# Peptides against a protein of PDB entry 4XPM, part 30

Target 1, 160 residues: chain A of PDB entry 4XPM
Amino acid sequence: VMLHSKNVKGFLENTLKPYDLHSVDFKTSSLQSSMIITATNGGILSYATSNNDVPKNSINEINSVNNLKMMSLLIKDKWSEDENDTEEQHSNSCYPVEIDSFKTKIYTYEMEDLHTCVAQIPNSDLLLLFIAEGSFPYGLLVIKIERAMRELTDLFGYKL
Target 2, 67 residues: chain B of PDB entry 4XPM
Amino acid sequence: DIKGTIAFDTHGNVIESTGVGSQRIEDIGDLSKVTLDAEGFAQVQGDSLLVHLYKRNDITLAVYTSA

## One batch from the design tools (peptide; made by RFdiffusion4, then SolubleMPNN)

Design b1_p11_2_s2 (from b1_p11_2, 3 letters changed)
Fold by OpenDDE base, seed 5:
Structure b1_p11_2_s2 (fold): chain B 160 residues (1-160), chain C 67 residues (1-67), chain A 11 residues (1-11)
Amino acid sequence: as target 1 above (160 residues)
Amino acid sequence: as target 2 above (67 residues)
Amino acid sequence: AYPIPDPSLAL
């Protein structure tokens, strides 16, 4: 299966949209970032980021490419460790899920003041990674990423 | 009269919060330990508010009221 | 049952 960067980029951009609970008066902010990274090295294959009020080139710009690279690597490392830790796989930060006949796990990680969520695209060398503000509930992040992965079936089994 | 709400999943992660519930996320630890009835409901007298619990489809909703 | 909001309807 060939990875089409343009299509993936558009998909990731769409995932940035807020989650709106229609039955109650609650709406999240947009995701700060959405990425597909390699499970092996944490390399970014594609990413999308939201605009914010932080000046570009600021050392505090969390959406900078350098920051994304660092975060992706850190999260990949955490994910890798957890995948090799039975206890962590049964923690409250791990959500086993099944999409069609494929199984994967969703992990939530607190990264400084950010809420992150990562999941291996089933049977692939790829991870889907969401980064949101601390105001974005983990429960909704998990639901969001699970639903997003259901739209990435073409990447299931993708090997580098 | 509802003063606030917290919705959380089986992992204790917040799904949504409103009103005073937004300031009482730490209550989830205790609320998750409450035994619910066969219908998935319970009432717990909190610090100064009554908490109404409802669980359905792995989602627990805590509603804070004055009585 | 309690007359409370149902978040599951939006999830």
Scores: peptide ipSAE 0.116, ipTM 0.767, DockQ to the pose 0.147; fails the geometry check
Fold by OpenDDE base, seed 4:
Structure b1_p11_2_s2 (fold): chain B 160 residues (1-160), chain C 67 residues (1-67), chain A 11 residues (1-11)
Amino acid sequence: as target 1 above (160 residues)
Amino acid sequence: as target 2 above (67 residues)
Amino acid sequence: AYPIPDPSLAL
């Protein structure tokens, strides 16, 4: 399996787009961030953000990236705890899913005022992570990330 | 007249909300416990509004009306 | 008496 940074980055950028319910007059905001991180230590392999008005190599950019690093680590820790907790796996914040006979679980987490959603790419050492504003419904986040993972079949089984 | 709506999934997460439904997200906890008939329908009187529940394909829609 | 709205068409 080959990870092409440009291709993955472009994929994540596309996931930032709002979710549009065509049957009703409802449209979400864009995702704040979309990331692929390691399940082992929460390290960021690739990321995309909607806030691109920060100058390159500025202190603000560094702080923004550091914030993402912190968020990824925190979510990885929560995910790891839940994966080792049967009770949490049966909570309303856990969504078992199956993609092409591969099983994984989607978790939703409230992080301060943000809505987050994370899922292990099936049989891999990688997690897909969405961060959105609090106005983004969890139900739609789950649908969004499930559909996104269906496009990442090449990463299924990826080991570090 | 429809005063608002809430759509939520089997986990109680909001899918969409409109009108007064946007201000009554806390109702989902109680609405999710309502026993639906064989057609996935129920009616519940809440406060000053009547709530019409309809579940289809694991999505529950709550419609708030004055009567 | 009021007619029952049909919510099935909303989604």
Scores: peptide ipSAE 0.080, ipTM 0.743, DockQ to the pose 0.114
Fold by OpenDDE base, seed 1:
Structure b1_p11_2_s2 (fold): chain B 160 residues (1-160), chain C 67 residues (1-67), chain A 11 residues (1-11)
Amino acid sequence: as target 1 above (160 residues)
Amino acid sequence: as target 2 above (67 residues)
Amino acid sequence: AYPIPDPSLAL
């Protein structure tokens, strides 16, 4: 199945939805941003953001996109460092995951007051990146991104 | 008579917290060391609250009750 | 024992 940019964008938009725990009175906020970026350079291939209250083509939108670019690059750099550090791969911020026999790792990073998590799409040059408010528990972010990756099997093994 | 809850993963990260559990995140360190029975259950007496532990699928839920 | 909800069902 061919993945078009519109389909990927729509997928990322859906990941923005809050996590709702029905067994207890707990519901998260929406994700601030959801992105697919390159593992090589941290370039954004697709993204979605919540609270799109800024006018399109405005300077505020440009600044918002630039902020995402900065965040993606910083997280990519941190991810790259951790992938080359055995100790970091055994820290409490690294979650090894297996999806349909494909292995990957989920990393959680504190970015100022934001909670972020990133994972390499299995055997690909792509990273899936979630950015949330600090009120979004890391445990739920990890579960959320794992489940999201299970829906991206068409991107498994994708090379740039 | 639930006073609060904490759900945490195998890394000790909070998944959710409610009630008094939100103020007792530091308990996770001790709770994670509690030996559970074959069904994944345990009860631990706290300072003033009884903690009911349930672990399933690598998620531990701590329920705080008065008794 | 007090019935405890299954955490896996909530997630």
Scores: peptide ipSAE 0.108, ipTM 0.750, DockQ to the pose 0.128
Fold by OpenDDE base, seed 2:
Structure b1_p11_2_s2 (fold): chain B 160 residues (1-160), chain C 67 residues (1-67), chain A 11 residues (1-11)
Amino acid sequence: as target 1 above (160 residues)
Amino acid sequence: as target 2 above (67 residues)
Amino acid sequence: AYPIPDPSLAL
């Protein structure tokens, strides 16, 4: 099974959609960004952003990408530290999950006024990263990323 | 020391819960009636826990602490 | 002034 970059991009764009609690009258804002990054150095392999008002090839676009690069690196670093810290793995900001017998962990991180959520795609060198506004509840981010990751089985075990 | 949390909307619907909050969903009825200050904050002394209320953008977060 | 927990950290 081969995942093309275009397919991944489309997937990430779809994850930007608000979390709609169908059972109750509540809907979040859209995600600010959704990314697949490398666990090794935080490099961005694919990304989607809800802000479509930025002209292509503009300075603002470059700045936005640079911002994503910075955030991805910071989050990767925090993730790496936590993966080597037993205490952090047992904190309330770490959610162990199992998807089709594959185990991984979901972490939530506050980045300034933003809410972020990151998880290693099972047995892979890849991380799935969601960035949302502060109004997006962490609990819902966790649920969202877990459900999204269940659709990325083709990336399970992916090594760089 | 945080013991748990409940986040709920203006309709009293749970949007997330953690720790002891997951076992105290019934508290939403009373918590929703608490008058918040101008900053959207209040504290309510419970039976054994102190509840910190914070409301922003129509989402109320109840944080249960020991003190 | 009351000490308040960080709501974001609590979630």
Scores: peptide ipSAE 0.034, ipTM 0.615, DockQ to the pose 0.053

Design b1_p11_2_s3 (from b1_p11_2 with S1D E9L)
Fold by OpenDDE base, seed 4:
Structure b1_p11_2_s3 (fold): chain B 160 residues (1-160), chain C 67 residues (1-67), chain A 11 residues (1-11)
Amino acid sequence: as target 1 above (160 residues)
Amino acid sequence: as target 2 above (67 residues)
Amino acid sequence: DYPVPDPSLAL
């Protein structure tokens, strides 16, 4: 069984969808971006964005990709720092979770006016990263990324 | 009569807010400290509003009512 | 679009 790049891309595209709370009349905006990056250097392995109106190969597209590269690197750095900081692991921005006996942590970060959420895919060298508007509640981002990771069991233990 | 709501997680992050709850996000600090009963319920008397608390699956819902 | 490494995993 193989999880191919095409399947990963499609998965990330699906994560862009708004979070809909059925118990209350509340629905979020779509995610701005969703990425799988390396935990080692923040390199992007796959990504999806909601803004698809940018012409292909345009300067705006290049700038958009560059922004994603920058964001991925910055968040990876913050994540790495927090993973080496016991106090940060006990802050209100860190959510320890367990999926099928695999432990991981979810972190939330304010990046300028954006809300971001990142989590290491269990036992892997990969991080799942969500970027959303400031209107997207952190609590829902955490729930969203936790549920998304449950669908990535094929990547558990993936090493570069 | 419900005047508003706030839903928040165990870290105090807002999940959703409606009505007067949207203007009272600062209440989360105090509401998170309220001792809930065995069923996850509590009532807190505020200024002019009564707050009904319900916690389920690590999410707390605060419902603001006039009585 | 950006060319990225293939994250395909053999299971």
Scores: peptide ipSAE 0.083, ipTM 0.781, DockQ to the pose 0.016
Fold by OpenDDE base, seed 2:
Structure b1_p11_2_s3 (fold): chain B 160 residues (1-160), chain C 67 residues (1-67), chain A 11 residues (1-11)
Amino acid sequence: as target 1 above (160 residues)
Amino acid sequence: as target 2 above (67 residues)
Amino acid sequence: DYPVPDPSLAL
């Protein structure tokens, strides 16, 4: 079954949930944003945000989308540079992972006061991007995005 | 600021680790001996980090913070 | 054996 816009949107909305071990009295905040963007141009294919207080079609909504566009482009550029830099791929901010024999890398980036992580969907022209508050540990973000990526097998190999 | 975490069971087996916690698995031996309060919480001052302990059932989570 | 691109994925 092919994924459609609504299915992807619902998936991204689900990723916004806090990281919770369910075994101890500790959990993170919700993600600020979750996005699927193009690796080529940094264009947003789908997104979800935790800020539901913004009225639809308002100027504030437009500003929030523009902010996401800017952030996605910046992270895409950083990712592109790192993918062509062997030293960056061996830093502590790069996590090689393998999902069902498909290899990809997870990168963590500090964006002002926000914690972000991004990963290329294996063999695809797509990136999965999480944006969280600074209180969200990078280690937990990495685990979260890795686990989320395992649910996107239908997008493996997706080309634009 | 959270610097890392370690989750372990009553046998000292690592369930999960993140950040600096991944490099401090050996701390489990000492952390497992810490007396928790009635709610399953404790704080332990380390070298340069403060460790927050959370226990529920048979799982303990250690959270390393700068303060 | 990869999925065929679906334009419905785009916003």
Scores: peptide ipSAE 0.027, ipTM 0.654, DockQ to the pose 0.016
Fold by OpenDDE base, seed 3:
Structure b1_p11_2_s3 (fold): chain B 160 residues (1-160), chain C 67 residues (1-67), chain A 11 residues (1-11)
Amino acid sequence: as target 1 above (160 residues)
Amino acid sequence: as target 2 above (67 residues)
Amino acid sequence: DYPVPDPSLAL
């Protein structure tokens, strides 16, 4: 199976969509960003952002990407530390999950005024990362990323 | 008369909130400790509102009503 | 074992 960049990009763009609880009058904002990064170095392999009002190749776009790079590195570091810390793995910010018999963990992190959620794609060197506004409930972020991960089975076990 | 709602998970994280529930997220700490009956229901009397708790699966829904 | 994709991933 070959996964092209455009396919991954399209997938990530779809994850930006709000979570709509149609059973009640509640709807989240769109995700700010959705990313696939390396677990080893925190490098961005693919990303999507909800803000498309910035001209391409502009200095503002470059700055935005640089911010994503910084966030990616910071979250990767926190994730790496937590993966080596039994206490952190038992905190309320860690959600162990199983997808098709593959185990992984979902972590939630407060990053300034943003709500973030990260999970290792099972048995891979890749992390899926969601960045949302503070108004996006962590509970829904966790559900959202778990459901998204179920659609990335082709990446399970991928090693760099 | 429903005044608001809060839905939260087993970690105490908010899933959704409406009405007065959006202003009472801090109640989750106490609500999570309430003993539910065998069917996952409970009622808690507050100062001015009655809270109806419904737990289904791993999600608890708190409904705030008058009386 | 599971299939490993050949990703064409780039910024």
Scores: peptide ipSAE 0.048, ipTM 0.777, DockQ to the pose 0.016; fails the geometry check
Fold by OpenDDE base, seed 5:
Formats: structure tokens, C-alpha cells, sequence
Structure b1_p11_2_s3 (fold): chain B 160 residues (1-160), chain C 67 residues (1-67), chain A 11 residues (1-11)
């Protein structure tokens, strides 16, 4: 099965939803952004953003295209460095996971005041990237992205 | 309103902590004993904070809130 | 066998 641009966009938009926990009275904020980027250059293949109170065209607007591009590049660089560092792969910011026999790693990064989470889509040249506010716990981001990754099996093995 | 968090592994080792959680690492001993539901969730009332527990795989996250 | 990249995915 092939995922098309519109399907990927819809998927990313769906990931923006808060993490609503049924068993307890707790709900996270929405993600600020969700992206699929290239692992090679950090180029954005698809993205989704949530609305925020930041004035449009403000330099503080995190959801601006230019800001997203910068964020993707920075996170890609961090990810790339960590992938080449065995120590970082064993840090508390790296979560090895296995999805249907496919192995990947989830990384969490503090980016300014934002909580970010990134994972390589198994055997692919693609990264899934979540950007959330600081109120979104990293542990829940990890759970969220792991579950989201399970829905992207069609992108497993995607090569540029 | 989140006041802090503690993430710990199945051995009770701290993975990360934020806010008030950073000052309440000793709570892991008690939190690790809490029975979670089938989805890996629980809620425990503390001294002045409510603790939300979320476990998935080897990670347990405790979120401290005012209510 | 891996999926073939779809150029429509590109932004």
C-alpha cells in the first residue's frame, strides 16, 4: 500500500490531538506541530500545525513555515549526532522500540521551551517529529509517537 | 495544571524529572507499588498534589497536578 | 520489498 500526500497530511493532523487519558482526569495540550522529514537533510515532506495565540507573522510564531524548517534541521542534526554516538543511544533521552520486528529509536529533545520527540521510521530515510509545549510530558510524547509509528507501516523502508 | 513529572523504569531508576517531581524522587518507591489498570494508568492523591501514573512498556510516568 | 517513494509526498 502506498501513502499519498493527502493521506499523510491527514495522519499528521490527527496526531496533533491531545493525549486524552480515560482512566484519569488528565488531558494534554495539542501538539504544536507534527512532521515527516528526511533523515538526510531535514527537509519537510509533510507537516501539520495547531492554532496558537501567537500573532501571525510574528518572529515568535513557532508554526511558521520558516520556523518549522529551522526546527526540523536542528532536530535532524541532533538525531544524526546521537545515531553516531553509542553513549547517547543509551541515554535517558533515547528509547529503543520494536514494531513488528522492525527496530527504531525514539529521541526526546528540549528545543527552547518546547518538548520535541523524533523517531526514524523503521528502515527508512524518514523521521517522524512531534513538537509540543513544555506542558506535554516527554513520557507521554514517547508513547504517542510510538503508537503513531505503528500506523505508518506503509512508510517502513521508504528510501529517498 | 502540571506541577512536575517523574519518569522511571521498571527498576525504579529515574529516567527524567521536571518541576516538583525533581524534588520528589523518593516518591518512586511508593509509586512503583501502585496497581495500574489494564491500560497502565492510575491516580493517587498525594499531600497536596494529585499524581497521575502512566506506564507503557518499561516507562512509568508520574504527572503531578494540583487537582 | 519496500514501498516505492511517491513524489506526491514531497512538500
Amino acid sequence: as target 1 above (160 residues)
Amino acid sequence: as target 2 above (67 residues)
Amino acid sequence: DYPVPDPSLAL
Scores: peptide ipSAE 0.044, ipTM 0.771, DockQ to the pose 0.017

Design b1_p11_2_s4 (from b1_p11_2 with S1E E9L)
Fold by OpenDDE base, seed 2:
Structure b1_p11_2_s4 (fold): chain B 160 residues (1-160), chain C 67 residues (1-67), chain A 11 residues (1-11)
Amino acid sequence: as target 1 above (160 residues)
Amino acid sequence: as target 2 above (67 residues)
Amino acid sequence: EYPVPDPSLAL
């Protein structure tokens, strides 16, 4: 079975959906963006955005992608620093998790007025990155990304 | 803005918690006694946070906000 | 920025 880029894109698009318990009348906004990036240099391998009102091939679309590239790089850099900082790994912004006996950590980062969270896909050179509005609680982002990571077992151990 | 959440069942068991809600699990006892309106909603002013209650199908979500 | 491989896997 082949896990193609198209399949990953569809997965990321699905993660854009609001967090909803379904049992109560409460849900978040949609994610602004969802990405899989390289842990090595912050390069974007796949991405999805909720803002589809921008015309294709427009300068605004290019600027949007460039913004994502910048965000990806910045978050990767901060993630890399934290991975080499024991104190940061024990802060309230770091959530160690275990999925199918694979260990990883989820980090939350404030990026301007946006709420972001990132996690290394276990034993891989890949990071999963969610970007949301400031109204999206960090705790819910963490839950969301953990649940999403459980659906990416095929990428566990993936090396570039 | 939202500071945290607690979701709990009719037995007071925590389903999930986030943010400040994770540190306020003890509030469930009092929150479970709050009278909700016909639509399953209520607001309770706490020490420094406003709690928004949402209940449907025996599951209650408490959302803590600054105002 | 350097090119990155396609995240396609043979499973």
Scores: peptide ipSAE 0.049, ipTM 0.674, DockQ to the pose 0.015
Fold by OpenDDE base, seed 5:
Structure b1_p11_2_s4 (fold): chain B 160 residues (1-160), chain C 67 residues (1-67), chain A 11 residues (1-11)
Amino acid sequence: as target 1 above (160 residues)
Amino acid sequence: as target 2 above (67 residues)
Amino acid sequence: EYPVPDPSLAL
């Protein structure tokens, strides 16, 4: 299995798009960030960010590379802890899913005021991570990331 | 008239909210405990609003109405 | 039937 950065980057860019519920008057914001990180160290392999009104290179820039690095590490650590905690795997923040006979789990985490969800790409050393504003419902994040992972079958089983 | 809605999953996470439902996300805890009928429906009187519940495909929709 | 829209129509 080979990871192609260009293809992954484009994929992540597409995941930033809002979730529009056409049958009701509800539409999410865009994701702030979408990332593929290593499950081992939380290192960023690829990422995409949405534009925002925060000045570039400011301490308040949520989508700064440094902030993304920190968030990825923190989420990876929390994920790692949960993967070793039976109780957490049965909490309301964990969603076991099966994609083409491959099992994985989706976790939701509140990070400051942000809504995040993360899932191990099945049988891989990779995590898919979505970061959204608090206005993005967790339920939709879970659905979004589950459906996104179905498009990443080429990364299933990817080992570092 | 519908005053608002909340849709939530089996974990109690919000899927969508509209109207007064957006201000009543905290209701999910209680709403999730309501026993639904065989068709997945129930009604609950709360505060000044009547809540209509419908569950299908692991998603529960709460509709807030005045009556 | 209760006056509730089908949530499956939204997702």
Scores: peptide ipSAE 0.035, ipTM 0.778, DockQ to the pose 0.147
Fold by OpenDDE base, seed 3:
Structure b1_p11_2_s4 (fold): chain B 160 residues (1-160), chain C 67 residues (1-67), chain A 11 residues (1-11)
Amino acid sequence: as target 1 above (160 residues)
Amino acid sequence: as target 2 above (67 residues)
Amino acid sequence: EYPVPDPSLAL
């Protein structure tokens, strides 16, 4: 069985959906973007973006390809630095998690007015990256990305 | 590691709970009294768990961690 | 669409 790019793309598109709380009628906004990037260079391997009120091809579109490319590089750099900083790994912006005996860390980063969340797919050269509006609670982003990674076990251990 | 979570509204109603949070709904009373910073965050040391609080859109999320 | 490497994984 092969996990093809098409399948990954579809998965990422599905992650864009709002976080829907169960007990009451409340849900977040949709994610602006969801990406899988390389941990080594921050290169985009797959991505999905939500439609917004900004005209397509607009320089102001926050989820434009150019912006995604820039943000992926920046976040990869921040992640790399934090992975080599024990203090940052113990901050309230770092969430150690374990999935099927594989350990990884979830980081949250404020990028301009956006809330971002990134995590290394366990034992892989890949990072999963969520980009959301500032109204999206970090705690919910963390839960969302953790649950998403549980569905990407086929990518655990993936090396470039 | 994250041990659990509780999400509650301004009236203390449980919106969602997971892990140890499901067993600690009673903590909402105390957590609701915690003063949050300008970003809507706070940390509260409990028994053996550290509670990370975040509030936005009238919803407070408590994340329980070991550290 | 941005041209990206194929993240396909043999399973």
Scores: peptide ipSAE 0.046, ipTM 0.619, DockQ to the pose 0.017
Fold by OpenDDE base, seed 1:
Structure b1_p11_2_s4 (fold): chain B 160 residues (1-160), chain C 67 residues (1-67), chain A 11 residues (1-11)
Amino acid sequence: as target 1 above (160 residues)
Amino acid sequence: as target 2 above (67 residues)
Amino acid sequence: EYPVPDPSLAL
């Protein structure tokens, strides 16, 4: 059985959906972007974006992808620094979690006016990265990414 | 219609705040005592604002609205 | 251009 790139892409597209609290009149915006990137160099392996109104192969699309590449690299660098900093791992921006006995950490980062959240897929060379508007509460981003990672057990332990 | 938010942990530490929530950090003491339903939801009326509470994974989000 | 390895997994 193969987990192909198209399946990962579809999964990421599904994560773009707003977080709806249902019981209260509160619903977030869609994520701007959802990505799986390498923990080694911040390279994008798969991604999804909510703004698909840009014509394919246009200059605007290229710029959008380049922006994602830049964001991915910057966040990877921040993550790498924090993983080597005990103090940062105990800050309010770091959330230790355990999924099926696998331990990982979720980090939140303010990137200009955007709210981002990143976590290493347990025991893997991969990071899951969410990028949202500033109106998306960090607390909900953390919950969202944890739940998403629980659906990626096939990627646990994946090495490049 | 959202006026602000407060997110806090089980110890009452602020995770984040926005809008009017940034000026109402002192509400955490009372909000932390509110009984939530099985799904972690509650609504409480405070002055002119309605507070919508959501707790999941030990994080509580308070959303302040006018109604 | 960043390297993009094949993320496909054999299960």
Scores: peptide ipSAE 0.060, ipTM 0.785, DockQ to the pose 0.016

